# Designs tried in a protein design run: peptides against a protein of PDB entry 2AUS. Part 2

Target 1, 323 residues: chain A of PDB entry 2AUS
Amino acid sequence: ADIKREVIVKDDKAETNPKWGFPPDKRPIELHIQYGVINLDKPPGPTSHEVVAWIKRILNLEKAGHGGTLDPKVSGVLPVALERATRVVQALLPAGKEYVALMHLHGDVPEDKIRAVMKEFEGEIIQRPPLRSAVKRRLRTRKVYYIEILEIDGRDVLFRVGVEAGTYIRSLIHHIGLALGVGAHMAELRRTRSGPFKEDETLVTLHDLVDYYHFWKEDGIEEYIRKAIQPMEKAVEHLPKIWIKDSAVAAVAHGANLTVPGIVKLNAGIKKGDLVAIMTLKDELVALGKAMMSTQEMIERSKGIAVDVEKVFMPRDWYPKLW

## One batch from the design tools (peptide; aimed at target 1 L102 E151)

Design b2_p20_4_s4 (made by RFdiffusion4, then SolubleMPNN; from b2_p20_4, 14 letters changed)
Fold by OpenDDE base, seed 1:
Structure b2_p20_4_s4 (fold): chain B 323 residues (1-323), chain A 20 residues (1-20)
Amino acid sequence: as target 1 above (323 residues)
Amino acid sequence: AAAARAARLARARAIAARHA
């Protein structure tokens, strides 16, 4: 998620009309909620689905969805997309995750051996999904991006781990325990990151949401609930982006595929088949889609389908029809 | 032991939040 993507400008003279659209910073509170994502601190105990149902009740919402299941016992970062933004969670499913885990060893192991063996688990690992997962129980490779040991206290090892989406920390800990020769189990787990969502000032509890909603509805104070909800554009920060002309926005908002002439600027390193975010020149999310060309092809070609539009977020009326 | 583990995890959370 922290990869700074180069921006290639295709049309340096392209301007945007300030009267069209609703930039993330200029949305009225009701519209901000309709296109919002909560960086929720999920408590231990409830399921991710129960927590989403509570948020819907607290905020009087019809629809919401979460950016990747946390088990009941697991706490921490659960992105919850609201109302019209609900489908943006699809951008978060493939995103990298970070956890803080507590591993309990079943025997005594020298600290130097713990450190050495855990470092060997950085990189590619082979996992089988747990029995309770909706995922087919096939062996699969997953990337462990990093393991940072935070604390070792006898048989308790506290560590931070960055992983590819759908890496099972419980299985990782089991394999570390086998490699140490004593066995191990996962005692505690917290998710500290899900793509662009992390433990920062945007992280809120269910109690915070109750209080902030009351401050808005009873006291007329919008500030707290506004800060508690991130714009849906936050949920796509980690994706490669394509910025389009004002004249192309309404067509894409109607579900038309993005053609090459509509592109103003784009990120480097887009490959055919990548999930991309289509943005306005005001950094509004229009749609998610599949790249049908590389960045290089989108630069070199004068015509053709650049993006197969899969999910439209922007309303059809925010920009005028110019076709 | 469980309370001490929960306290360590809470401390790790606070560390993670400061370095995020």
Scores: peptide ipSAE 0.033, ipTM 0.692, DockQ to the pose 0.287
OpenDDE base, seeds 2, 3, 4, 5: peptide ipSAE 0.026, 0.024, 0.022, 0.023; ipTM 0.652, 0.649, 0.667, 0.646

Design b2_p20_5_s4 (made by RFdiffusion4, then SolubleMPNN; its pose is not in this set)
Fold by OpenDDE base, seed 4:
Structure b2_p20_5_s4 (fold): chain B 323 residues (1-323), chain A 20 residues (1-20)
Amino acid sequence: as target 1 above (323 residues)
Amino acid sequence: SAAEEARRRFRELLERVEAL
């Protein structure tokens, strides 16, 4: 998410009509909700599915989906994509995660040994999915990006951990405990990050959502519910982007693949097979798709399919059909 | 359990929203 990607301009003369589309910051409240993502502070206790069902009831929504399951006992950052944005969760599922974990050791270990052993768990680890996981219980590798020890109090170790999607922190702690020779278990876990969503001013509780919905419906105050819901474009900030001509938007919104002539600007470092976000010149999300070319090929080629369009988000009528 | 209490609090909260 934090990687600044260079933007390569292919067409410096491309203009956008201000009358077309709905920029993320200028959507009417109903439309903002239809294309929204909540950065929810999931409480400990309920399942992620229960919480999504509750949000649908609170906000009177037909559809919603979450950006990656948190276990019932786990709190913190749960992105919840709403209505027409529901499918944007596919961009968040593979995104890196950060947690703060409390590990309880089953014996006394010198602090220097704790620090040394935990540092050895940075990098590739072998994990087996938990028994309750819908995933086939095969051994798999996962990347631990970093471990930051925050505090050591006797047998209690508070640490921050950045991990690849689908890394099990409970399993990591179990293996750390085995490596320390005393055993360990996960006492507490909070997710502090899910791709572009983190603990910041956009983090809201289920209680906040109730109050903010009430202020909107009963008092006519839209400000709070508007701030509580992020535009769906936030859910793709961590992806490489391709910005397209106004004349290409309606075609992509109808599910046509993006061809090279439609590209105005793009991020550097796109590889064939990457998940990419197709954007308007107003930073509106049109679609997600699979890159069929590298950035270099998209610059050098005059024609061909640049992106295989997999999921359209933009309505077909926001931009005129110019074909 | 803390989970049952959390679920109770959220049911009570939902009942308030459904009563609006």
Scores: peptide ipSAE 0.028, ipTM 0.702, DockQ to the pose 0.034
OpenDDE base, seeds 1, 2, 3, 5: peptide ipSAE 0.011, 0.016, 0.027, 0.016; ipTM 0.449, 0.466, 0.669, 0.479

Design b2_p20_8_s1 (made by RFdiffusion4, then SolubleMPNN; its pose is not in this set)
Fold by OpenDDE base, seed 4:
Structure b2_p20_8_s1 (fold): chain B 323 residues (1-323), chain A 20 residues (1-20)
Amino acid sequence: as target 1 above (323 residues)
Amino acid sequence: SAAEEERRRLFEELLARARA
């Protein structure tokens, strides 16, 4: 998620009209909510679906969705996309995750051995999805990006782990326990990151949302609820981006595919088939789509479909039709 | 359960130590 993508400029003369669109920082509060994502601190106990239902009730919303299920007992970072932004969660599902886990060992193991064995689990691991997973129980490789041991207290090992989406920490801990020879289980788990969403000043509780909504509706104070909701653009920060001309925005907002002439700048390293975010020059999310070309092809070609538009977010009227 | 609460308290304690 933290890979800074190089930006390649194709048209350095492209300007944007400041009167068109609504940049993420300049949306009226109602519009900000309609295109918002909450970085929720999910409490332990409720399901992710129950929490989404509570947010909908608290904020008087018709629609919301979450950026990847947390088990009932798992707390921490649950991105909840609101209203018109609800479908942006598709960008968060494949995003890397970070957790803090408490592993309980079923026997005594020297600390040096714990550290050595856990380091061996960095990199590619083979996992079988649990029975409760909607994913077919096929053996699959997953990446463990890092393991950081935070504390060792006898048989209790607290560690931070960065993983590829759909890595099962419970399964990882089970395999670590087997490698240690004593066995282990996952005692506690907290998600500390989901793509661009992390434990920071944007992390809010359900209680915070109740209070902040009350301050807005009863006291006319919008500041708190505004800060508690991130723009939907936050949910695509980790994706490769393509920035388009003002003249192309309305067409894409109407569901037209992005053609090469509409591109102003783009991230390096886009491959055919990648999920990409189509952005305005004001960093507004227009749409998500599938890259039909590589970055190199988008640079070298003068014409053709660059992105197959899968999901439009921007309203059709934010930019004028210039065709 | 009491055992779940104890594990949660331990987790919170260890997490607090690791953040200090």
Scores: peptide ipSAE 0.260, ipTM 0.867, DockQ to the pose 0.949
OpenDDE base, seeds 1, 2, 3, 5: peptide ipSAE 0.172, 0.200, 0.256, 0.150; ipTM 0.829, 0.846, 0.864, 0.807

Design b2_p20_8_s2 (made by RFdiffusion4, then SolubleMPNN; its pose is not in this set)
Fold by OpenDDE base, seed 1:
Structure b2_p20_8_s2 (fold): chain B 323 residues (1-323), chain A 20 residues (1-20)
Amino acid sequence: as target 1 above (323 residues)
Amino acid sequence: SAEEQRRRELFRRLLERARK
């Protein structure tokens, strides 16, 4: 989801008071944790819920939540939102996913045929959710954005796949196997991306978190735990954004809907009904909400509800009430 | 199973090769 969104400026004279709020880079360590998201390398074996419970124990947290279930046997990128940031996971649920999969074929197939058939699975596919899914077992379409074959070793095919949220790679591999005429199964699966979270320098293990928490609590070294936790704003990087005036921040932080006069700048291509992130001019996440207007309507109109505010993240006291 | 372990080791080796 690396769609670079154009930024349209409505008010080029809007300034922000440097004394108000807590920008992501200026949060004290305790506040950083309260508004944090871990890019966890989930090990194979445990459930996503067990891993969240372990993180809560390791970091002495009351609340945490994950940005989209990985099956027990599946490893890799599991965003875990902490404390006050826990509900930011709702921004990650609809986000695209990338996986690396090992497909095992049940017969011999020429490599050229494997490549040709797998290329035909780019685009729209029809899937039935598995019985174990909390999703109703209705046939549904899903997008496969790309399939990249990494290696073919006889009957074992390693490939990268980018997919729409809630695409089942196990079902995809089953259908590829049917199309090849020999059948196939998913031998191994790793998630390499969940929206803005990927395999990079921010990816940490449960072991890393144990060590980094120890360095902070016992040795007074906060650097490692600070780097291991991303600001909650990372979890909304893939969303369209609306930046608001300082005078509008406290109202939105109290749960008021965003009105058009509060908008300073916004991303192009917002549609009515889109999930949007409401940001301060210091790139602090105020709230998530549903767009009630398009980008064009938000530019052209002088008044009206721009965003129906669904979830506030910012504390009510970070910005003054200016009404 | 021994087969599941062999497949995990294969996957790890193939992943490491594909990252390079």
Scores: peptide ipSAE 0.340, ipTM 0.895, DockQ to the pose 0.938
OpenDDE base, seeds 2, 3, 4, 5: peptide ipSAE 0.281, 0.301, 0.222, 0.290; ipTM 0.869, 0.878, 0.844, 0.877

Design b2_p20_8_s4 (made by RFdiffusion4, then SolubleMPNN; its pose is not in this set)
Fold by OpenDDE base, seed 5:
Structure b2_p20_8_s4 (fold): chain B 323 residues (1-323), chain A 20 residues (1-20)
Amino acid sequence: as target 1 above (323 residues)
Amino acid sequence: SAEEERRRRLFQELLARARA
């Protein structure tokens, strides 16, 4: 999302055939849905799984998955990947998150002290997962990227917080309350970002989806449902990318690992072990995989496995077999 | 500012929910 990555060109003569594939903006509506992700405004009340089940019923889908659980009482940004795109959520689970939280203090604290102490929680913090978490209850470090205080009224503190995936805001607020000497609890929580998904014009409600699907199926108007669904490529915008030759696309779509000769261009700063998105020259997502080389190794080497392909998204027939 | 007003509205909405 916010990480600007340099693009290094390895093959400046590589061209793409305009007749092959389906670029994100050129998919027929049915195909767009099959490779779609909804930026859902999850209401407070239902579980994330209940909301996914409702979307499947509304849109008549067989499969869907979400980009990271929100507790029932928590509202806001829930990416929901559809049908063939369902497994793109694996790119969103490790992505950074932003929340707006309401903290209630259990005693009176001067505003200047609140501001000073909350700023000390930027950086690395030690957390223990709550009992309800599927994560093993061991102490672990997490990054707090930023804390922005939005409003203070007596004992009520509204703040924005950017965090590493799997940071518990409830635990953060508890520790802030201890540091203030009075104690505190989380009164309200909303997620405002999940990787590339944020509160913007793409954010839609369940009611919007009902209406937009009706307009398409009964009135023949596809515009609204098309806008309500993002292409699956949106869900990988925050990942480092490797763009490949047309001649390599079909092999990767068949589950072959990406080899160095197939690379046209790539982002700087890829490390061995990173999750990367393999893209066509038309910015279509072919697959997700694990980098087996750094960016530098992918530039310097003439051969070898660059990416261990973990999940293919592109159909096998979008590009011809050229091997 | 318009941003401060948006923050105040959000704060009031969240306070109202916390009290309900």
Scores: peptide ipSAE 0.265, ipTM 0.872, DockQ to the pose 0.101
OpenDDE base, seeds 1, 2, 3, 4: peptide ipSAE 0.028, 0.028, 0.171, 0.044; ipTM 0.709, 0.707, 0.814, 0.736

## One batch from the design tools (peptide; made by RFdiffusion4, then SolubleMPNN; aimed at target 1 L102 E151 R190; its pose is not in this set)

Design b2_p21_1_s3
Fold by OpenDDE base, seed 1:
Parts: structure tokens; C-alpha cells; sequence
Structure b2_p21_1_s3 (fold): chain B 323 residues (1-323), chain A 21 residues (1-21)
């Protein structure tokens, strides 16, 4: 379940000027694309990098990036951040993932034993990254949040699995097969979730993007391409948020750290070192940064650096300099 | 072999979705 974070209000009298900024719902189509993220259904076959290159060609873009590599053979949810939003993928890399996997067993195992053993793989597991990964091959722990068996048909086991970022499902299936005593391999894998992006009405194919771009450029119909692109703010929905005064926005947009007096409201449960999204009162993403204080410290203190700003997204001119 | 695995995956997924409905 997406744990709805409590919102603590620090300044209940803070107002926002409706003339400043560009809220996600009010962006012109060109600006919407510049600050967009596509929830792409990645086909099996191409690399995630090839798919990003195709999107750049289809939509005539200079820059794009993906929210976490899918192997060539893996299909499903690949968030692709566009243009000025490209670096929002930093919020998605550490996010939890969900997959549907087909495991093929190398021998016959009673269904009750399959269910019992797979349940034991919920929680902390020890993995070694595969040789083909850019990640150092050190043993590491990873969390399996849940395993849901969808189908058991002879030696084929279809299951849903929620995992910590950088958990290798192929390795998980190998270890399940060893624990069952017969061995197993990953026959198919689809990613069904990447943080806030899931299989829903926002999921689009490369074919859809070709058609929707054509409808916009040739027929003047922007509706389809507008719906196919999510605002970059979608890519930070899973992060703890800090909402700031209009008077603080331009400073943060210029790369200044967020100080405690600029905070209007914030999520509960922020810890020092957490990645946080700095938002306007109109729910516009200003920047990503590292929390230098807990939520409690940000409430109790009158001064100090609340967030070390790592990446600015908002243009410097959307809000006036009020200093 | 890859097409057969993809077919089997789709068949089992469709069966699972039909039970959730």
C-alpha cells in the first residue's frame, strides 16, 4: 500500500500568487513535454537505452532518461523522463519495483511445498549482482516485500513480487529452485510497477507514441500526446515532500539550499539523509535534495539548512526574486 | 522456444486476471 504520508502544516496563513509558476495541469503542451515523464510499456527485445533513443526520435527530443534499467528480454513499466525532466529519474532509481514472473521448475513439486517455500523468501535475502550488471559484485541484502502466487500449473509458477530496488528476480528464482530441491529458471519477467508508475490507463506503447505525435503534428490534436505524458511531479509522488513559500521558490530555483523559514508544510517521517522533493504551494516540483534535518527538527527550529539542494528542475523566472 | 514461453506467460496471466474479476 502506498503509505499516505501525514502532512504537517507549519504556516497555515501562507498564500500563493496564482499568476506565478506553471502548475502541472496548466502547462502548455510544449512545456508539458519539456517537464514530462512517459509511463512506457517497454517491449521485450530492445535494451532500455535503445527504447529511450527511439522515444527521442519519435518525439523529436534532445534529451531523455529512464527510471531504472529493464533487461532486453523484460517487458513492462519503464518510466522515461523527457528533456528538462530527464534527471527526475534519480527519484525513481531507489524506488520499489513490482514484477510478474514465470518460474519454470526443473522437477515436480507438490503445490503445498511450492507455496510454503516461496513464502519463506519474503523479507531479507542475500544476493550477488550478475556479471552483466554495472554494479560491483559484492554480496548484499535486498528486501522482498511480498510474494503473491497467481498460478501454479505443473512446473510453471506465475507470481507477483514486490522488491527493493536492485533485487534480481532471476537470482531469486534460482534460489527458490534450490530450496525446492529441483532447481528453477526465470522463463518470463514483466515489470508491473516502478515507484508511482504502474500498469494503468497511463501506460503507453511505442506505437501509441508514434500515433499520438502524428495526431498532434499533422492533425493539430494535442489531447492524446498530452494524456500519454505525465507531469514530472508524478515521478516524485512516492518521496517525502516539503512545500515552500512563494518567497523561497526563486532562491531554490537559483540553487540556494532550503532554509527552515521557507517551509510552509511538510510530510511526517523525514529523516536526515532522505531524498526529498521541494514543492511549491501549487504542487510544482522546484528541486530534489537531501534532508539535513528530520521533520521534527524542521518544525522545532527557527533557522538552519533544512534541505541541501542537489537538483533544480524549475526555471529561475517562474517565480519572482523577493529578496 | 522464446515465443512458447511468452505464450505460456500470457495464458497464465489471462487465467489469473480472469479469477480476480
Amino acid sequence: as target 1 above (323 residues)
Amino acid sequence: MEEERRRRFRELLARAEAREA
Scores: peptide ipSAE 0.404, ipTM 0.914, DockQ to the pose 0.868
OpenDDE base, seeds 2, 3, 4, 5: peptide ipSAE 0.375, 0.283, 0.184, 0.231; ipTM 0.906, 0.861, 0.824, 0.839

Design b2_p21_4_s3
Fold by OpenDDE base, seed 4:
Structure b2_p21_4_s3 (fold): chain B 323 residues (1-323), chain A 21 residues (1-21)
Amino acid sequence: as target 1 above (323 residues)
Amino acid sequence: SRAEDLAWGRAAAAAARAAAA
């Protein structure tokens, strides 16, 4: 579920200088790429790392990273963060995922029983990582947010599933098959969502990227490559946000922790220990950090460290030092 | 083993039912 986060204003008189920074919609194309994230439609076949390497080659980039591994056979939404935005993928790792899966049953089961049993897998489930996972095979809970059965054709069950990060759909299908008594396996899997990235007009193929890069470099047409790359701020839309004064931006961009006086507005429901996005009043991502206070503490306190800054994204020179 | 995966799947299904109750 898109958690609608209330915005609490601490300073209603805070203004921002329009001459400072580069809002996500006003970046020159080269700067847009340096702070970009591609919503890639990963083809089936290649690894997520091979696809990232291909994007780097296509776009002539030094660095890129993906927002969560898709298995070679799995297609669909793979966020690929570029260059200076590469580390924004850390915001996508804990994000919820959606998949469309085709489950093949190993025996005949009445449709009513399929529907009833699959509904029992909504909510908290116990999962064991697959044997092929480098992750320690510890029992862990994971939340299944929803299961939507799209189609049942005999032994083939097409369904949409929303899950907590690190839920293994192959393992889920295996357990559904066991609960049905006949067994099952994952025939097909497509990822349709990774946090704020979904199947929409921003979804692009590797072929689109080749063509759009060519149109830019050979024909001087930047429009296509500009649309194919999302601003890095897209990758933090699902995080709780703290918006800061212009006077605080340069300090945070230098790696200083955010103090309470720098806060203009913030989302409700921030807890101590949460990953938060520090934003300018122009919705530019300054940094990611760990909340050292709750939203309530950030409202009530006049001083103290609000956010321990972990990853700076904004260049140090976009805003002047005002301290 | 397949037997351990079966036992685990049954335990996971039982725990899912117990968490839904």
Scores: peptide ipSAE 0.033, ipTM 0.570, DockQ to the pose 0.024
OpenDDE base, seeds 1, 2, 3, 5: peptide ipSAE 0.010, 0.008, 0.000, 0.028; ipTM 0.488, 0.451, 0.270, 0.612

Design b2_p21_5_s1
Fold by OpenDDE base, seed 3:
Structure b2_p21_5_s1 (fold): chain B 323 residues (1-323), chain A 21 residues (1-21)
Amino acid sequence: as target 1 above (323 residues)
Amino acid sequence: AAAEAAARARFAALLARARAR
């Protein structure tokens, strides 16, 4: 998620009308909630589905969805997309994850050997999904981006791990334990990151949400609930972006594919088949789609379909029809 | 239940020590 993508400008003269749209920072509170994502600190105990159901009850919502299941016993970062933003979670499913894990070893191992063996698990690992996962139980590769040992206390190893989406930390710890020759199990797990969502000032509890909703509804104080809900655009920060002309926004908001003439600026390194976010010049999320061209093709070509639009988020009336 | 409570207490203690460094 921290990869700064270069921005290539295709049209440096393109301006945006300040009267059109609703920038993420300028949404009325009701509209902010309709296009919101909560960076929830999921407590240990409940399922991710139960927590989403509680948020819906607390905030009086019809619809919500989470950015990737945490096991009942696992705490930490659970992005919960609200109402009209609910489907933005599809951008978070493929996003990298970070965890802090407690591994318990089933025998004594020298600290130097623990450190050496855990470092060998950085990079590509082979995993078999657990029986309870919705994923077919075939062997698959997953990336471990980094392993940082935080503390070793006898047989207890606390570590931070950055992983590709759908890496099973329980399986990783099991394989580390086998490589150490003594065996190991996952004693505790916390998710510290899910794509752009991390442990920061935006992380809120279910209790915070109850209190902040009360302050808004009973006391007329919207500030707390406004800060507790992130704009849906945060959920696409890690995606490659294409920024479009004001004249292209309404067409894309109606479900038209993005054509090359509509592009003002774009991130470098887009490949054909990539999930991309289509943005306004005010950094509003219009749609998610599949890139039909590379960045280079979008620069060099004068015409053609740049993005196959898969999911529109922006209302059809935020920008005028200019065609 | 007791083994899970002990694991949570160890995790909290280790995490607190790791944050204080």
Scores: peptide ipSAE 0.134, ipTM 0.793, DockQ to the pose 0.943
OpenDDE base, seeds 1, 2, 4, 5: peptide ipSAE 0.026, 0.058, 0.109, 0.029; ipTM 0.660, 0.722, 0.777, 0.667

Design b2_p21_5_s2
Fold by OpenDDE base, seed 2:
Structure b2_p21_5_s2 (fold): chain B 323 residues (1-323), chain A 21 residues (1-21)
Amino acid sequence: as target 1 above (323 residues)
Amino acid sequence: AAEEARARERFARLLARARAR
C-alpha cells in the first residue's frame, strides 16, 4: 500500500465544476454513511460475519461487508464497508496484510538460531490452506514481504510479519517450528494492517460505534459518527487510479466503459488486466474496473476502451449527462 | 481455557512492551 505511484498528466487544463458531485469530505452525514468504510478493531471471540451483523444492527444498516476474514480468535484491523460502498471490499481482498504474532516454541532454541531461521522465511513460501478455509486445499505459493522480530522471551517469540493476501500465519509458524527442530504453534495473532487500513486514530471498537450512533440519534451530535466512518475512497488508496473529465463521469456512472479521451491523469505502471479505480478530479470514486490497456497505451492512443467498468459506486445524478 | 488465558495475557504484555519502544 505504501508504493508511491507516479501521476502522469494528459490534460493539464482540465477543470472541474465545484457544484457537481460530493467530494469525500463534503458528504452530508447520511450520504457519508451510505458510502462509508469503518476501520474496525475486531475483538477476539466472534467471527468476522457476526461482527458485520452487529455493525448492521448498531448503525441500522441494510447491507455491509468486510475486507477479508479474521478467524474468531484473531483481533485487529477489519475494514467494514457500508451500504452502497459494500462492494468496495473487492479492492481489499487482494491487498497485503500485516500481523503481530506470538509464536510459542515447544523447546529451547538459542536466540541467534531463532533469528537466522525466521529470516529464511522472508520471500516465497509454499502453503496448504487449512480444512476450514473456503479455498480449495491445493498447494500454493505466497509471499512473505518481511519478518521483524520484536521480542524473544524464552520460548515466546513476538514478531511483525507483512504478507501477501491469503497467507496463513498459523501455517507459517508451524513451518518455522519444524525448521527450528522443536516445533511451534500460534499462541496469539493480531492484524495491524489490511491494505490502506492500519492501527491509527481511525481505528474504532464496537463500543465506540454504539456510543457514537447514540450521540447522533439522541443528542443530534454527528461529529463522532462522522469521524468513525471513513469515505469509501480510503478503500481504494492502494489501487492504481485513473482520473476522468467531468464530461465522462455520468457515462461511467451509467455503466459505460471508460474511453481514452475521458482520461485527464493516471498512475504509472498500470498493466492490462489490473484492477483500477476510476476517480473524478475531486477524488470521488466513480467505479472499479479492469484495465484494457497499459498506462503507456492510454498515453499513446487517442481512442479505444481504456477500462472495462465492472462495478459502479457513484449515483447517476451527481454529475450531469454531457453527451 | 487456562492456557489460552495465559497466552492472551503474555501477548498483551509483550505487545505493550513492543509499542513502548
Scores: peptide ipSAE 0.102, ipTM 0.767, DockQ to the pose 0.912
OpenDDE base, seeds 1, 3, 4, 5: peptide ipSAE 0.085, 0.071, 0.018, 0.092; ipTM 0.758, 0.733, 0.539, 0.754

Design b2_p21_7_s2
Fold by OpenDDE base, seed 1:
Structure b2_p21_7_s2 (fold): chain B 323 residues (1-323), chain A 21 residues (1-21)
Amino acid sequence: as target 1 above (323 residues)
Amino acid sequence: SLIDEFRARSEELRRRLAELL
């Protein structure tokens, strides 16, 4: 579910200078690419790293990174952050995921029993990470937020599943098959969501990127490549946000921690230790950081470090130093 | 069926990739 976060205004008189910064909608195409994220439809076959390497080649980029590995055989939503936005992928690692999976049962099971047993897998599950995972092979709990059966055809079960980050759908299907008593395997898997990135009009193929880059470089048509690349701010839509004064932007862009006097507005429900996005009043991403206070503490306190700045994205010169 | 459409989508992505390589 998209967590709608309430916005609490701390300073209702704070204005922003329209001459400072580059709002996501007003970036020149080259700057848009430098701060871009592609919602890639990853084909089955290649690794996520191979696909990132191809995107770098297609778009003539120095750097890119992906918003959470898809296995070679898995298709669908792979956010690919470009150039100066490459590190925004850290915001997508903890984000919930959705998949559509085709499960094949190794025996005949009544449909009512399939539905009943699959419903029992909503909630907390115990998983062991696969051998090929960079994660230590310790038993861990993961949340299954929902299971929606889309179609049952004999031994084939198509279902949608919403899961906590780092839930293994292959392991889930194996355990469902054991609970059904017949066994099962994952025949096909597609990721349909990674945090704010989903199957929508922003989803593009590698083929689309080749064509759109050609239209830009050879025909001078920017429209297609501009639409194919989302602003980096898209990659932080699911995070709690703190909006800051123009006078605080340059300090944070230089790596200074955000102090309470710099806050104009903020989302409700920030806890100490949360990953937060620091935004300008023009909805530009300045930095990611760790909340050192709750929302309530940031409202009630007049001073102190609100956010420990972990990663700056904004260039140092977009806003003037006002100190 | 939704299962057939789901399989067909995966195959179309494989086909399009093979045209680029």
Scores: peptide ipSAE 0.602, ipTM 0.953, DockQ to the pose 0.845
OpenDDE base, seeds 2, 3, 4, 5: peptide ipSAE 0.601, 0.598, 0.597, 0.598; ipTM 0.952, 0.951, 0.951, 0.951

